# Ledger of designs, part 7: peptides against a protein of PDB entry 3T6J

Target 1, 375 residues: chain A of PDB entry 3T6J
Amino acid sequence: PIVESYIGFIESYRDPFGSRGEFEGFVAVVNKAMSAKFERLVASAEQLLKELPWPPTFEKDKFLTPDFTSLDVLTFAGSGIPAGINIPNYDDLRQTEGFKNVSLGNVLAVAYATQREKLTFLEEDDKDLYILWKGPSFDVQVGLHELLGHGSGKLFVQDEKGAFNFDQETVINPETGEQIQSWYRSGETWDSKFSTIASSYEECRAESVGLYLCLHPQVLEIFGFEGADAEDVIYVNWLNMVRAGLLALEFYTPEAFNWRQAHMQARFVILRVLLEAGEGLVTITPTTGSDGRPDARVRLDRSKIRSVGKPALERFLRRLQVLKSTGDVAGGRALYEGYATVTDAPPECFLTLRDTVLLRKESRKLIVQPNTRLE
Target 2, 372 residues: chain A of PDB entry 3T6J as posed
Amino acid sequence: PIVESYIGFIESYRDPFGSRGEFEGFVAVVNKAMSAKFERLVASAEQLLKELPWPPTFEKDKFLTPDFTSLDVLTFAGSGIPAGINIPNYDDLRQTEGFKNVSLGNVLAVAYREKLTFLEEDDKDLYILWKGPSFDVQVGLHALLGHGSGKLFVQDEKGAFNFDQETVINPETGEQIQSWYRSGETWDSKFSTIASSYEECRAESVGLYLCLHPQVLEIFGFEGADAEDVIYVNWLNMVRAGLLALEFYTPEAFNWRQAHMQARFVILRVLLEAGEGLVTITPTTGSDGRPDARVRLDRSKIRSVGKPALERFLRRLQVLKSTGDVAGGRALYEGYATVTDAPPECFLTLRDTVLLRKESRKLIVQPNTRLE

## One batch from the design tools (peptide; made by RFdiffusion4, then SolubleMPNN)

Design b1_p8_4_s1 (from b1_p8_4, 3 letters changed)
Fold by OpenDDE base, seed 3:
Structure b1_p8_4_s1 (fold): chain B 375 residues (1-375), chain A 8 residues (1-8)
Amino acid sequence: as target 1 above (375 residues)
Amino acid sequence: SFEVYPLA
């Protein structure tokens, strides 16, 4: 068996300013079969990066082939167990030295164990597809999220000597049509500038990349899906995201106007973006459950994913990247906090929906360390 | 990282 491990101050999600790492460690065994799929994704990464909705000038100057491995975790010491990891968590190192990706496959497998009768907020017609394809769609989403989400984009930097890593005269901001007017100075980082929104903002970007690129036939082919199966995986991936956006309300604290989980905040933001797109793409309908208490249904129109959803997500994702690249904190906060705001305004009435979400929440799942043996 | 929380 191939064993991988890491230990140290790794993830900063517990730091409200997104800077200080939590001490974390794991020991895992390589899943060779699943790793092969991610290796194929890596082989296509350079080409797929070009499919992202920003100019090459906003992408890394040189493609650095990353590692991507699927791991079955044996032990994990930390406050939370991720499904995927991209390290190091320094944008400058990612773009100049490279990075590594891992998918914790057996963590994802735990998420697959959903009983149909307990599956909330979906229409009955979607439940069987959701159950069938949730796992495979997660593999796709995690792969894209880590490799092409966290692994994409360039920060514009002026170094300590005054040199720029971009041509100030020729690089154009695609959102404004103007030259680049802001950048990171020496010593400034993504986390130091964007601070309280940095983690969630980056997760939102990565999740958006996943949704956006999962529409590409080559991606689905890499994971072994074609034809109707590929379309179902796409549908379930998008459906899962919009559902997650609703579920995310559990992690919002109205009294403090605070989000308690970066990924869930990100998923709520994506839901808001897709709702804003309109045209019947996403519908959230409050209902009454069989128990006579509040319930809700999320509907995603499959036929509008490409025509309505993709363009909306494209525009949003480009804005996220441009604001990140240019270090435009004011613009970034305005954009992200706008979508992350939770009110009870109609038609969505999200604070009311939050009550419904809390009412329908499941008991917290326990994750237990597995055993392994050579047989 | 990608974190999965109870999405039931």
Scores: peptide ipSAE 0.192, ipTM 0.852, DockQ to the pose 0.343; fails the geometry check
Fold by OpenDDE base, seed 4:
Structure b1_p8_4_s1 (fold): chain B 375 residues (1-375), chain A 8 residues (1-8)
Amino acid sequence: as target 1 above (375 residues)
Amino acid sequence: SFEVYPLA
């Protein structure tokens, strides 16, 4: 078997300022069969990058073919086991030196194992479909999230010598129609500038890329889906995201107005964006459970994903990227914190829904690491 | 990274 590993101060999600890395490491075995799908995704990456909703001037100057491998993790030392990884976590290195992607396939498989009777906040008619396609949709989302999410976009930089990595005279901000007014100076990084929102903001961008590009037939074909199956994978992927946005409320602390998990905050933001799109795309309905206690149901209208959801996500995703590229912290914070704010305002009444989410909270799963043998 | 499960 092919063994891969990494170790070091890598992920900064536990740092409120997104700067200090947590020491972690893993040992994993390559899953050749699943890696083949990601290899096809890599082969299409340069073309798919052009499908993202920003001008080429906001994308990397030179495409560098990354590695993408599916791994079955044997040992993971850290606070939590991710489903996918894109490294290094430095945007400047990503755009100049390249990056590597991995999918932790057996971690995704654990997430797939959901008991129908314990599946919360979905309509009964969606539960079987959700269970059936959750795994496949995760493969798609993780692949896109890492490769084309974290692996996309350019930071505008002025180096220590005063040189710009973009043409100040010709590059236009697509949101304002004006020349670029801000950039990263020497020594400034994504994390140093965006600080407390950097990790969650970036995860939101990556998740949004996944939702946006999973609508592309080429992506679905790469993963082996066509026809009705492809549409079901899309539906379940989007449904999972909006459900996750509701579940995210568990990780909000109202007393401190603080989020405790970057990915969940990101998923809540996406939910807010899709709710704002209106037109019946997403509906959250408070209900009463069989036990007589509060419950809720999330409904996603699959017929409106392309007509309503995609345009809304396109606009939002473009704004995220433009603000990131230009180092516009004020604009970025205003946008992101606006969607990340949790209130009890109608019609959603998110703080009330949070009580329901906590009431229906599932038992924490313990991930037991596997072993292997030579036969 | 993409996390299916939140950090412990």
Scores: peptide ipSAE 0.149, ipTM 0.833, DockQ to the pose 0.496
Fold by OpenDDE base, seed 5:
Structure b1_p8_4_s1 (fold): chain B 375 residues (1-375), chain A 8 residues (1-8)
Amino acid sequence: as target 1 above (375 residues)
Amino acid sequence: SFEVYPLA
C-alpha cells in the first residue's frame, strides 16, 4: 500500500485569529479507486475555474495542476478529523507553488453513515434519497470544495518592491465598476487581515463553490452521475447544506456571540443566503416530534435550485471573492458577519431553533482506529 | 479543509 503521512503545525481553526497552527498528524493509506474520481476532476479543473462567477482577473494567473488523493486514515492525532484537506494554507504559496488536496475517504464514510431513524430535520420523503445519495454528494462537494474552492481566486498584492500583481489601470471591480482601490501589502496575508472571520469566510467561499459548480453537468459526469441520478445528487448536496446550516446552531454560543466551528458557521451563512433568496426555495418549519417535544423540518424545493438558488449563490459568492481579492476587510466583515448573526427574530427564530437542534442532538460517533496486517 | 460535523 501507498502510505502518506502528515505532521506539523498545520490547521489554524482553533486559533480565534486564524493564524496559529495546531500541531497534528496522521498516517493514511492511499485509496486508488476513490482517487480516480478526483483525478478526473483535476483534469477538468482549469476549465471549471472559468465557470466561477468572477472575472478572470480575479482568478489565479497561472493554473498549477494540483494533486488530489483519497486517503484512508489509519491514525489521526489532533483535535478534529477533517473530511478533506487543502494545503499549504498560505495563499501566496498556493499561487506560486501550487497545492495538494486530499479526501479522507473513511472519515467521510463515518460521517455519512447515518441510520434512517436518526435522521433529524428532514421530511420523510427526503430521507431515502438523502441516505442513498449523501455519500456520493459528499464526494462531489469535498472535491469541489478543496480543489476549486480553496484552490481558486487571486489575491491582489503589492510586493515589497512596490510592484502589483495586477494591472491597476485595466482591472475593474465587478461589484463597484471601478478600478481596484485596495489590495494586500507586503507582509499582509489573508489571515492577518481578515483575522477572526478568515477561516470561516474561506470555508464559506469553498462550500459555496461546491454548491455552485455541482450544478454543472460536467462535474456530475466526472463523478459518474447522469440523468435523474445527477439531479438527485445535486438535490441531496444542496439539501445537506441547508440542513447543515440548521445543525450549525449547535456550534454557536449565544452567551459569547461566537462560533466554535468555522465550517458550521460557513454553512449557517449559506443557509441564510438561500433563505434570503426567498421564493419558497428553503423552508424551515418548527414541528412537534412524536415524543411531544420540539422538532423541525427543512424543506428544499429542488425545482428552484437553478432558478432561485443559483443566482443568489452566484451573487454572494462573487461578493465573497471580490472582497477577499481586494483585501476589503471592512466590506468583507460587514457582509459575512451580517449573515453569521444569530438572533431570535422572526420568521426564522434561530435561537429558538438552536434549542431544538440541541434537544435533537445525536451522540457523536466513535471513530475507532483500524489495524492492518500482512496476510 | 472540509469538516463534517457532527461526525455522529
Scores: peptide ipSAE 0.137, ipTM 0.833, DockQ to the pose 0.394; fails the geometry check
Fold by OpenDDE base, seed 2:
Formats: C-alpha cells, structure tokens, sequence
Structure b1_p8_4_s1 (fold): chain B 375 residues (1-375), chain A 8 residues (1-8)
C-alpha cells in the first residue's frame, strides 16, 4: 500500500484571526480505485476553471496541475478531521507554486451513515433520493470544493519592488467597470487582510464553486453520472447545501454574535443567498413534529435551480472573487457579514429556527481510528 | 479544507 502523511501547523480554523495554524497530523493509505475519479477531474480542471463567473484576468495566470488523491485515514491528530484538504493554505503559493488535494474517503463514508427515520428537516418525498445520492453528491462537491474552489482565483499583488502581477491599464473590475483600485501590498495575505472572516469567506467561495460547477454536464460525466442520475445528483447536492445552511444555526452563538464553525457559517450564507433569490427556489417551513414539538422542513424546487439558483449564485460568487482578488476588505466584510447575520426577522425567523434545530439535534458522529491487516 | 459536519 501507498502511505501518505503530513504533520505541522496546517489548519488555522482555531485562530480567530485565521492566521495561526493548529499543530496536527495524519497517516493514511491511498485508495487507488477511488483516486481515479479525482484524477479525471484534474485532467479537466484547466477547462472547468474557465467556466467560473469571473474574467480570465481574475484567474491564475498559469494552470499548475495539482495532485488529487483519495485517502483512507488510519490516524488523525487534531481538533477536527476534514472530509477534504487543499494545501498549502496560502493563496500566493497556490497561484505560483501549485497545490495538492486529498479526499478522506473513509471520513466521508462515516458521514453517509444516516438512518432514514432520523433524517431531519426534509420532505418525506426527498428522503429516499437524499439517502441514495448523498454519497455520490458529496464526492462531487468535495472534488469541486478542493480542486476548483480553493484552487481557483488570483490575488492582485504589488511586490516589494513595486511590480504588479496584473496589467493596471487593461484589467477591468467586472463589478464596477473601472480599473483595479486596490490590491495586496508586499507582506499582505488573504488571512492578514480579511482576518476574522477570511476562513469562512473562503469556505463559502469554495462551496459556491461546487454548487455552481456541479451544474456542468462535463463534471457529472467525470463522476460517471448521465441523464436522470446526473439531475438527481445535482438536486441532492443543492438540497444538502440548503439543509446544511439550516443545520448551521447550531454553531451560531447569539449571546456572542459569533460563529463557532467556518464551514457551517459559509453554508448559512449560501442559504441566505438562495433564499434572497426568491421565486420559490428555497422554502423553510416551520412544522409540528409527531411528538407535538417544533420541527421544520426545507424544500428546494428542482425546476428553479438553473433558472433562479444559478444566476443568484453566479452574481454572489463573482462578487466574492472580485472582492478577494482586489483585497477590498471593507466591501468583502460588508457583503459577507450581511449574509452571515442571524436575526429573528420574519419570514425566516432564524433565531426561532435555531431553537428548532437545537431541539432536533442529532448525536455527534464519532470516527474511530482503524488498524490495518493483511489478508 | 472541506468538512461535512463537525465530529465529536
């Protein structure tokens, strides 16, 4: 077997400022069969990057072919075990030196294990589809999230010698129609500038890339889905995201007005974006459970994903990228914190929904570290 | 990194 490992100060989610890494490490075995689908995605990555909703001037100047491997984790030391990884966590290095992606396959397998009777907040008619396609849709989302989410976009930089990595005279900001007016100076990084919102903002961008690109037929084909199956995978991926946005409320602390988990905050933001799109795309309905206590149902109109959802997500995702590329912290913070705000305002009444989410909370899943054997 | 849900 092929063994991979890493160790060091890597993930910064535990740092309120998103800069200092937590000391962590893992040992894992390569799953060759599962890695094959991600290699196919890598082979199409350069083409798929062009489908993202920003001009080429806001994308990497040169595509650097990354590694992408599926791993079965033997041991993981850290505060949280991810489903996927993109390293290094430095955007400047990603765009100039390249990056590596991994999917922790056996972690995803644990996440897939949900009993139908315990599945919360979905319509009964969606539960069987959700159970059937949750795994496959997660593979798609993780692949896109890591490779084309974290692996996409350019930061505009002026180096210590005063040189720009973009043409100031010709590059136009697609949101303003004007020349670029802000950038990263020497020594400034994504995390140093965007600070408290950097991690969650980037996760939101990566998740949005996943939702946006999963609509592309080539992506579904790479993962072996065509026709009705492809449409079901798309539907379940989007449905899972809006459901996750509701579940995310567990990780909001009203008394402190803060979020305790970057990915969950990101998923709530996406939910807010899709709710704002309106037209019946997403509906959250408070209900009464069989026990007589509060419950809720999330509905996603499949027929409106492309007509309503995609355009809304396109606009939002483009804004995220433009603000990131230009180092516009004020604009980025205003946009992101606006969608990340949790109030009890109607019609959603998110603070009330949070009580429902907490009431219906499932027990936390555990990953038991395995051993290996020869057969 | 991608995390489906925080684990215990």
Amino acid sequence: as target 1 above (375 residues)
Amino acid sequence: SFEVYPLA
Scores: peptide ipSAE 0.121, ipTM 0.816, DockQ to the pose 0.524

Design b1_p8_4_s2 (from b1_p8_4, 4 letters changed)
Fold by OpenDDE base, seed 3:
Parts: sequence; structure tokens; C-alpha cells
Structure b1_p8_4_s2 (fold): chain B 375 residues (1-375), chain A 8 residues (1-8)
Amino acid sequence: as target 1 above (375 residues)
Amino acid sequence: SVERYPLA
């Protein structure tokens, strides 16, 4: 068996300023079969990066081939077990030295165990597809999220000597049509500038990359899906995201106007973006459950994913990247906090929906440390 | 990292 591990101050999600790492560690065994899929994704990464909705000038100057491995975790010491990891968590190192990706496959597998009767907020007609393809779609989403989400984009930097890592005269901001007017100075980082929104904002960017690129036939082919299966995987991936955006309300604290989980905040933001797109793409309908208490249904129109969803997500994702690259904290906060705001305004009435989400909340699943043996 | 909380 191939064993991988890491230990140290790694993830900063528990730091409200997104800077200080939590001490954690894991020991895992390589899943060779699943790793092969991610290796194929890595082999296509340089090409797929070009499919992202920003100019090459906003992408890394040199493609650095990352590692990507699927791991079955044996032990994980930390406050939470991730589904995927991209390290190091320093943008400068990612763009100049490279990075490594892992998918914790057996953690993802735990999420696959969904009982149909307990599946909330979906139309009955979607439940069977959701159950069937949730797992496979997660593999796709995690792979894209780590490799091409966290692994994409460039920060514009002026170094301590005054040199820029971009041509100030020729690089154009695609959102404004103007020259670049802001950048990171020496010693400034993504986390130091964007602070309280940095983690969630980056997760939102990465999740958006996943949704956006999962529409690419080559991506689905890499994961072994073609024809109707590929379309179902796409549908379920998008459906899962919009559902997750609703479920995310559990992690919002109205009294403090605070989000308690960065990824869930990100998913809510994506839901808001897709709702804003309109045209019947996403519909959330309050209902009455069989128990006579509040319920809700999320509907995603499959036929509008490419025509309505993709363009909306493209524009949003480009804005996220441009604001990140230029270190435009004011613009970034305005954009992200705008979508992350939870009110009870109609038609969505999200605070009311939150009550419904809490009412329908399932018991927290436990992850039990496994053992392994050579047979 | 991608943290997946039980999305039942």
C-alpha cells in the first residue's frame, strides 16, 4: 500500500480572518483506481484552464503540473474532515512552485449513503437520479474544485523591488476595459486583504469552477461518463449545488449576521446567482409536508443549465477572479457580501426558508475511523 | 479544501 500523510497548521477556516491555520493531520492510503481518473484530469488541466472565463493574463504564467491523488483516510485529526484538499494554501506558492490535490474518497462515499425517504427539498422525480448520481457527481465536482478551482488564477503582484508580474501597459481588465489599477503589494496576501470573506470567497470561486467546467464533455469523459449518463451527472451536480445553497441556511446565524461555514456560505451565494439568472432555471417553492409542517422544493430546469445557468455563472465567476487578481477588496466585498446577505425579502424569504431548513434538519452523521488489512 | 457536511 502507498501511504500518504500530512501534519501541521494547514487550514484556516476556523480563523475569522482566514489566516491562522488549524493544527491537523491525517494518514491515508492511496486508492489507485480512483487516482487514475484524477491523473487523467491532470493530464487535461492545461487545456481546461483555458476554458475558464478569464483572459490568459489572469491565469498563471506557467502551467505547473500538480499531483492529484484519491485517498482513503484511515485517521484524520482535526475539527472537520474535508472531501478534498488543495495545498499549499498560499497563492504565491501555488502559482510559482506548484500544488498538490487530494480527494478523500472514503469521506465522499459516506455522503453517498442517502435514504430516499429522508431526502429533503427535492422533487420526487429527481430523487432517484439524485441518489444514483450524487456520488459520481461529487467526484467530478471535487476534482474540478481542487485542481481547476483552487489551482487556477493569478494574483497581480508588485514585488519589493517595484517589479510587476504583469504588463501594466497591455493587460486589460475584462470587466472595465481599462488597465489594471490595483494589485497586491509585497507582503500582501489573499487572506490578509480579503480577511473575513477570503475563505468563503475562494470556496465560492472553486465551486463555481466545478459547476462551470463540469459542462465540458472532456471532463465527463475523463470520469467515464458519456451520453445520457454524462448529462445526468451534470444535472445532479447542479441540482446538488442549488439544494446545498438552501441547506446552507442552517449555517447562518441571523442574530450575528454571520456564516459559520465557509463552503456553505459559498453554496448559498451560488444559489443566489442562479436564482438571479431567472428564466425558470431555479425555483424554490415553500410547501406543506405530509406532517402538516413547512417544507420546500427545489427545482432545477435541466434544459436551462447551458442556456441560462452557464452564462450567469460565467459572468459571476469572471468577476470573482478579476476582483481577486486585482486585489480589489472593496469591489470583492460588495459583490460577495451582496449575494451572501440573508434577508426575509420576497419572493425567496430566505429567513423563513431557514426555519424550514432547520425544521427538516437531519441528525448529524458520524464519521468513524476505519481500519484496514492486507488480505 | 472542500468540506462536505451531511447534505441530507
Scores: peptide ipSAE 0.171, ipTM 0.856, DockQ to the pose 0.357; fails the geometry check
Fold by OpenDDE base, seed 1:
Structure b1_p8_4_s2 (fold): chain B 375 residues (1-375), chain A 8 residues (1-8)
Amino acid sequence: as target 1 above (375 residues)
Amino acid sequence: SVERYPLA
């Protein structure tokens, strides 16, 4: 088998300021079959990048073909095992040298292991579709998240010599209609500027890219879905995200007004965006469980994904990117923290919902190192 | 790397 590994100070999620990497490492085996799908996605990446809702001036000047591999993890040392990885984390290197993507396929398989009777916060009529398509939709989402999420966008930079990597006279901010008024100075990075929100903000951008681009027929075709199956994969992917936004409340600490997991914070933000879109796209309904205790149901109107959801997500995603590109920390923080705020204000009453989420919390799944053997 | 953790 083909073995891949990495080790070092890589991910900064445990640093409240998003700067210092945690020491981690893995050893994995290449899954050739699944890797082939991701290679097809890579082959379409340059074109798909153009489908993102920002001008080419906010995208990388030169497309660099990345690698994308599906891996089955043999061993992982760290605080948490990811489903996907995009490296390096340095935006300048991503823009000038390229990047590598991996999907940890057997980690995704663990995530799929949910019993129907234990599946929380979904309508009964959605459970079977969810169970059927959660796995496939995850593959799509991870691929898009890593390759076209983390692998997209440009930072506007003035280097140490005073030169800009963009034309100050001609590049227009699509949100304001004005010339670019802010950028990263020499020595400034995404993490250094956006600090406490950097990791979660970037995850939110990447997740949003996944949801947005999964609507594209070419993406579904790459993964082998057509017709009704493709539509079901889309539906389940969006449904999974809004459900995840509710589940995310587990990782919020009201007393400290902080989030303990960057990806879950990101998913909550997306839920808030889609709720704000209104028009019955997403509905969270408090209910009473069979045990007489609080429960909840998330409903996503399939028919409104494209008409209501996509435009809302498009606008939000564009704002995320523009604020990121321009290094507008004040604007970015205002936007992101606004959506990341958890209160008990009606109609959502998120703090009350959090109590429900905690009440319905499942036991933590344990990931155990797999074995290999010669047959 | 930028991680994506499994969905709960």
Scores: peptide ipSAE 0.098, ipTM 0.852, DockQ to the pose 0.263; fails the geometry check
Fold by OpenDDE base, seed 2:
Structure b1_p8_4_s2 (fold): chain B 375 residues (1-375), chain A 8 residues (1-8)
Amino acid sequence: as target 1 above (375 residues)
Amino acid sequence: SVERYPLA
């Protein structure tokens, strides 16, 4: 077997400022069969990057072919075990030196184990479809999130010698129609500038890339889905995201006006974007459960994903990238914190929904670290 | 990195 490992100060999710890494490590075995899917995605990555909703001037100057491997985790030391990884966590290095992606396959497998009777917040008609396609749709989402989410976009930089990594005279900001007016100075990084919102903002960008690109037929083909199956995978991926946005309320602390989990905050933001799109795309309906206590249902109109959802997500994702590229912290914070705000305003009444989410909370899943054997 | 749901 091929063994991979890493160790060090890697993930910064535990730092309120998003900068200091937590000491962590893993040992894993390469899953060759699962890795083949992600290698096909890598082979198409340069083409798929062009489908993202920003000008080439806001993308990496040169495509650097990354590694992408599916891993079965033997041991993981850290505060949280991820489903996927993109490293290094430095945007400047990603764009100039390259990066590596991994999917933790056996972690994903544990996440797929859900009993139908315990599946919350979905319509009955969606439950069987959700159970069937949750796993496959997650593989798609994780692959896109890591490779084309975290692996995309350019930071505009002025180096210590005063040189720019972009043409100041010709590059136009697609949101303003003007020349670029802000950038990262020498020593400034994504995390140092965006600080308290950096981690969640980047996760939101990566998740949005996943939703946006999963609509592309080539992506579904790479993962082996065509026709009705491809459409079902798309639907379940989007449905899972809007459901996750509701579940995310568990990780909001009203008394402190803060979020305790970066990915969950990101998913709530995406839910807010898709709700704002309107036109019946997403509906959250408070209900009464069979036990007579509060419940809720999330509905996603499949027929409106491309017509309503995609354009809304396109605009939002472009804004995220433009603000990131230009180092516009004020604009980025205003945009992101606006969508991340949790109030009890109608019609959604998110604070009330949070009570429902907490009431219907499932037990935390556990990953028991395995051992190996010879057969 | 992608963390789908916090684990215990």
Scores: peptide ipSAE 0.098, ipTM 0.824, DockQ to the pose 0.545
Fold by OpenDDE base, seed 5:
Structure b1_p8_4_s2 (fold): chain B 375 residues (1-375), chain A 8 residues (1-8)
Amino acid sequence: as target 1 above (375 residues)
Amino acid sequence: SVERYPLA
């Protein structure tokens, strides 16, 4: 078997400032069969990058073909095991040297294994479809998230010599219609500037890229889905995201007004964006469970994903990218924290829903280390 | 990276 590993101060999600890495490591085996789908995605990456909702001037100048591999984890040492990884975490290195993507396939498989009776917050009619397509939709989402999410976008930089990596005279901010007025100075990084929101903001951008691009027929074809199956995968991917946005409330601490998990905060933000789009796209309805205690249902209108959801997400995703590229921390923070705010305001009453989420919380699945042997 | 923490 092909063995891959990494070790060191890698992920910074536990740092409130998003800068200091946690010491972690893993040993994994390459899953060749699953890697094939991601290789096809890589082959289309340059074309798919052009489908993202920002001008080419806000995309990386040079496409550097990344690696993408599916891994089955044998052992993982750290505070949390991810479903996918994009490294390095330094934007400058991603832009100049390239990056590597991995999907932790057996971690995803654990996430797939949800019992129907334990599925919370879904309409009964959606449960079987969700069970059927959760796994495949996750593969699509993770692939897009890592490769085209984290792997996309340009940071406008003035280097130590005063040179810009963009044409100040011709590059136009698509949101303002004006020339670029802010950028990263020498020594400034994404994390250093955006600090407490950097990790979750970037995850939100990456998740949004996944939702946005999964609507593209070529993406579904790459993963082997066509016709009705492709539409079901799209539906379940979006449904999973809006459900995740509700589940995310577990990771909000009202007393401290903070989030404890960057990805979950990101998913909540996306939920808020899609709720704001209105028109019956997403509905969260408080209910009463069979036990007589509070429950809730999330409904996504599949017929409105393209007509309502896509345009809303497009505008939001473009704004995320533009603010990131220009180093506009004030604008970025205002946008992101606005959507990340959790109140009990009607009609959603998110703090009340949080109580419901906590009430319906099940024990986290145990991830057990496998053994290998020579036979 | 992507973290997926299922609650069930």
Scores: peptide ipSAE 0.113, ipTM 0.831, DockQ to the pose 0.382

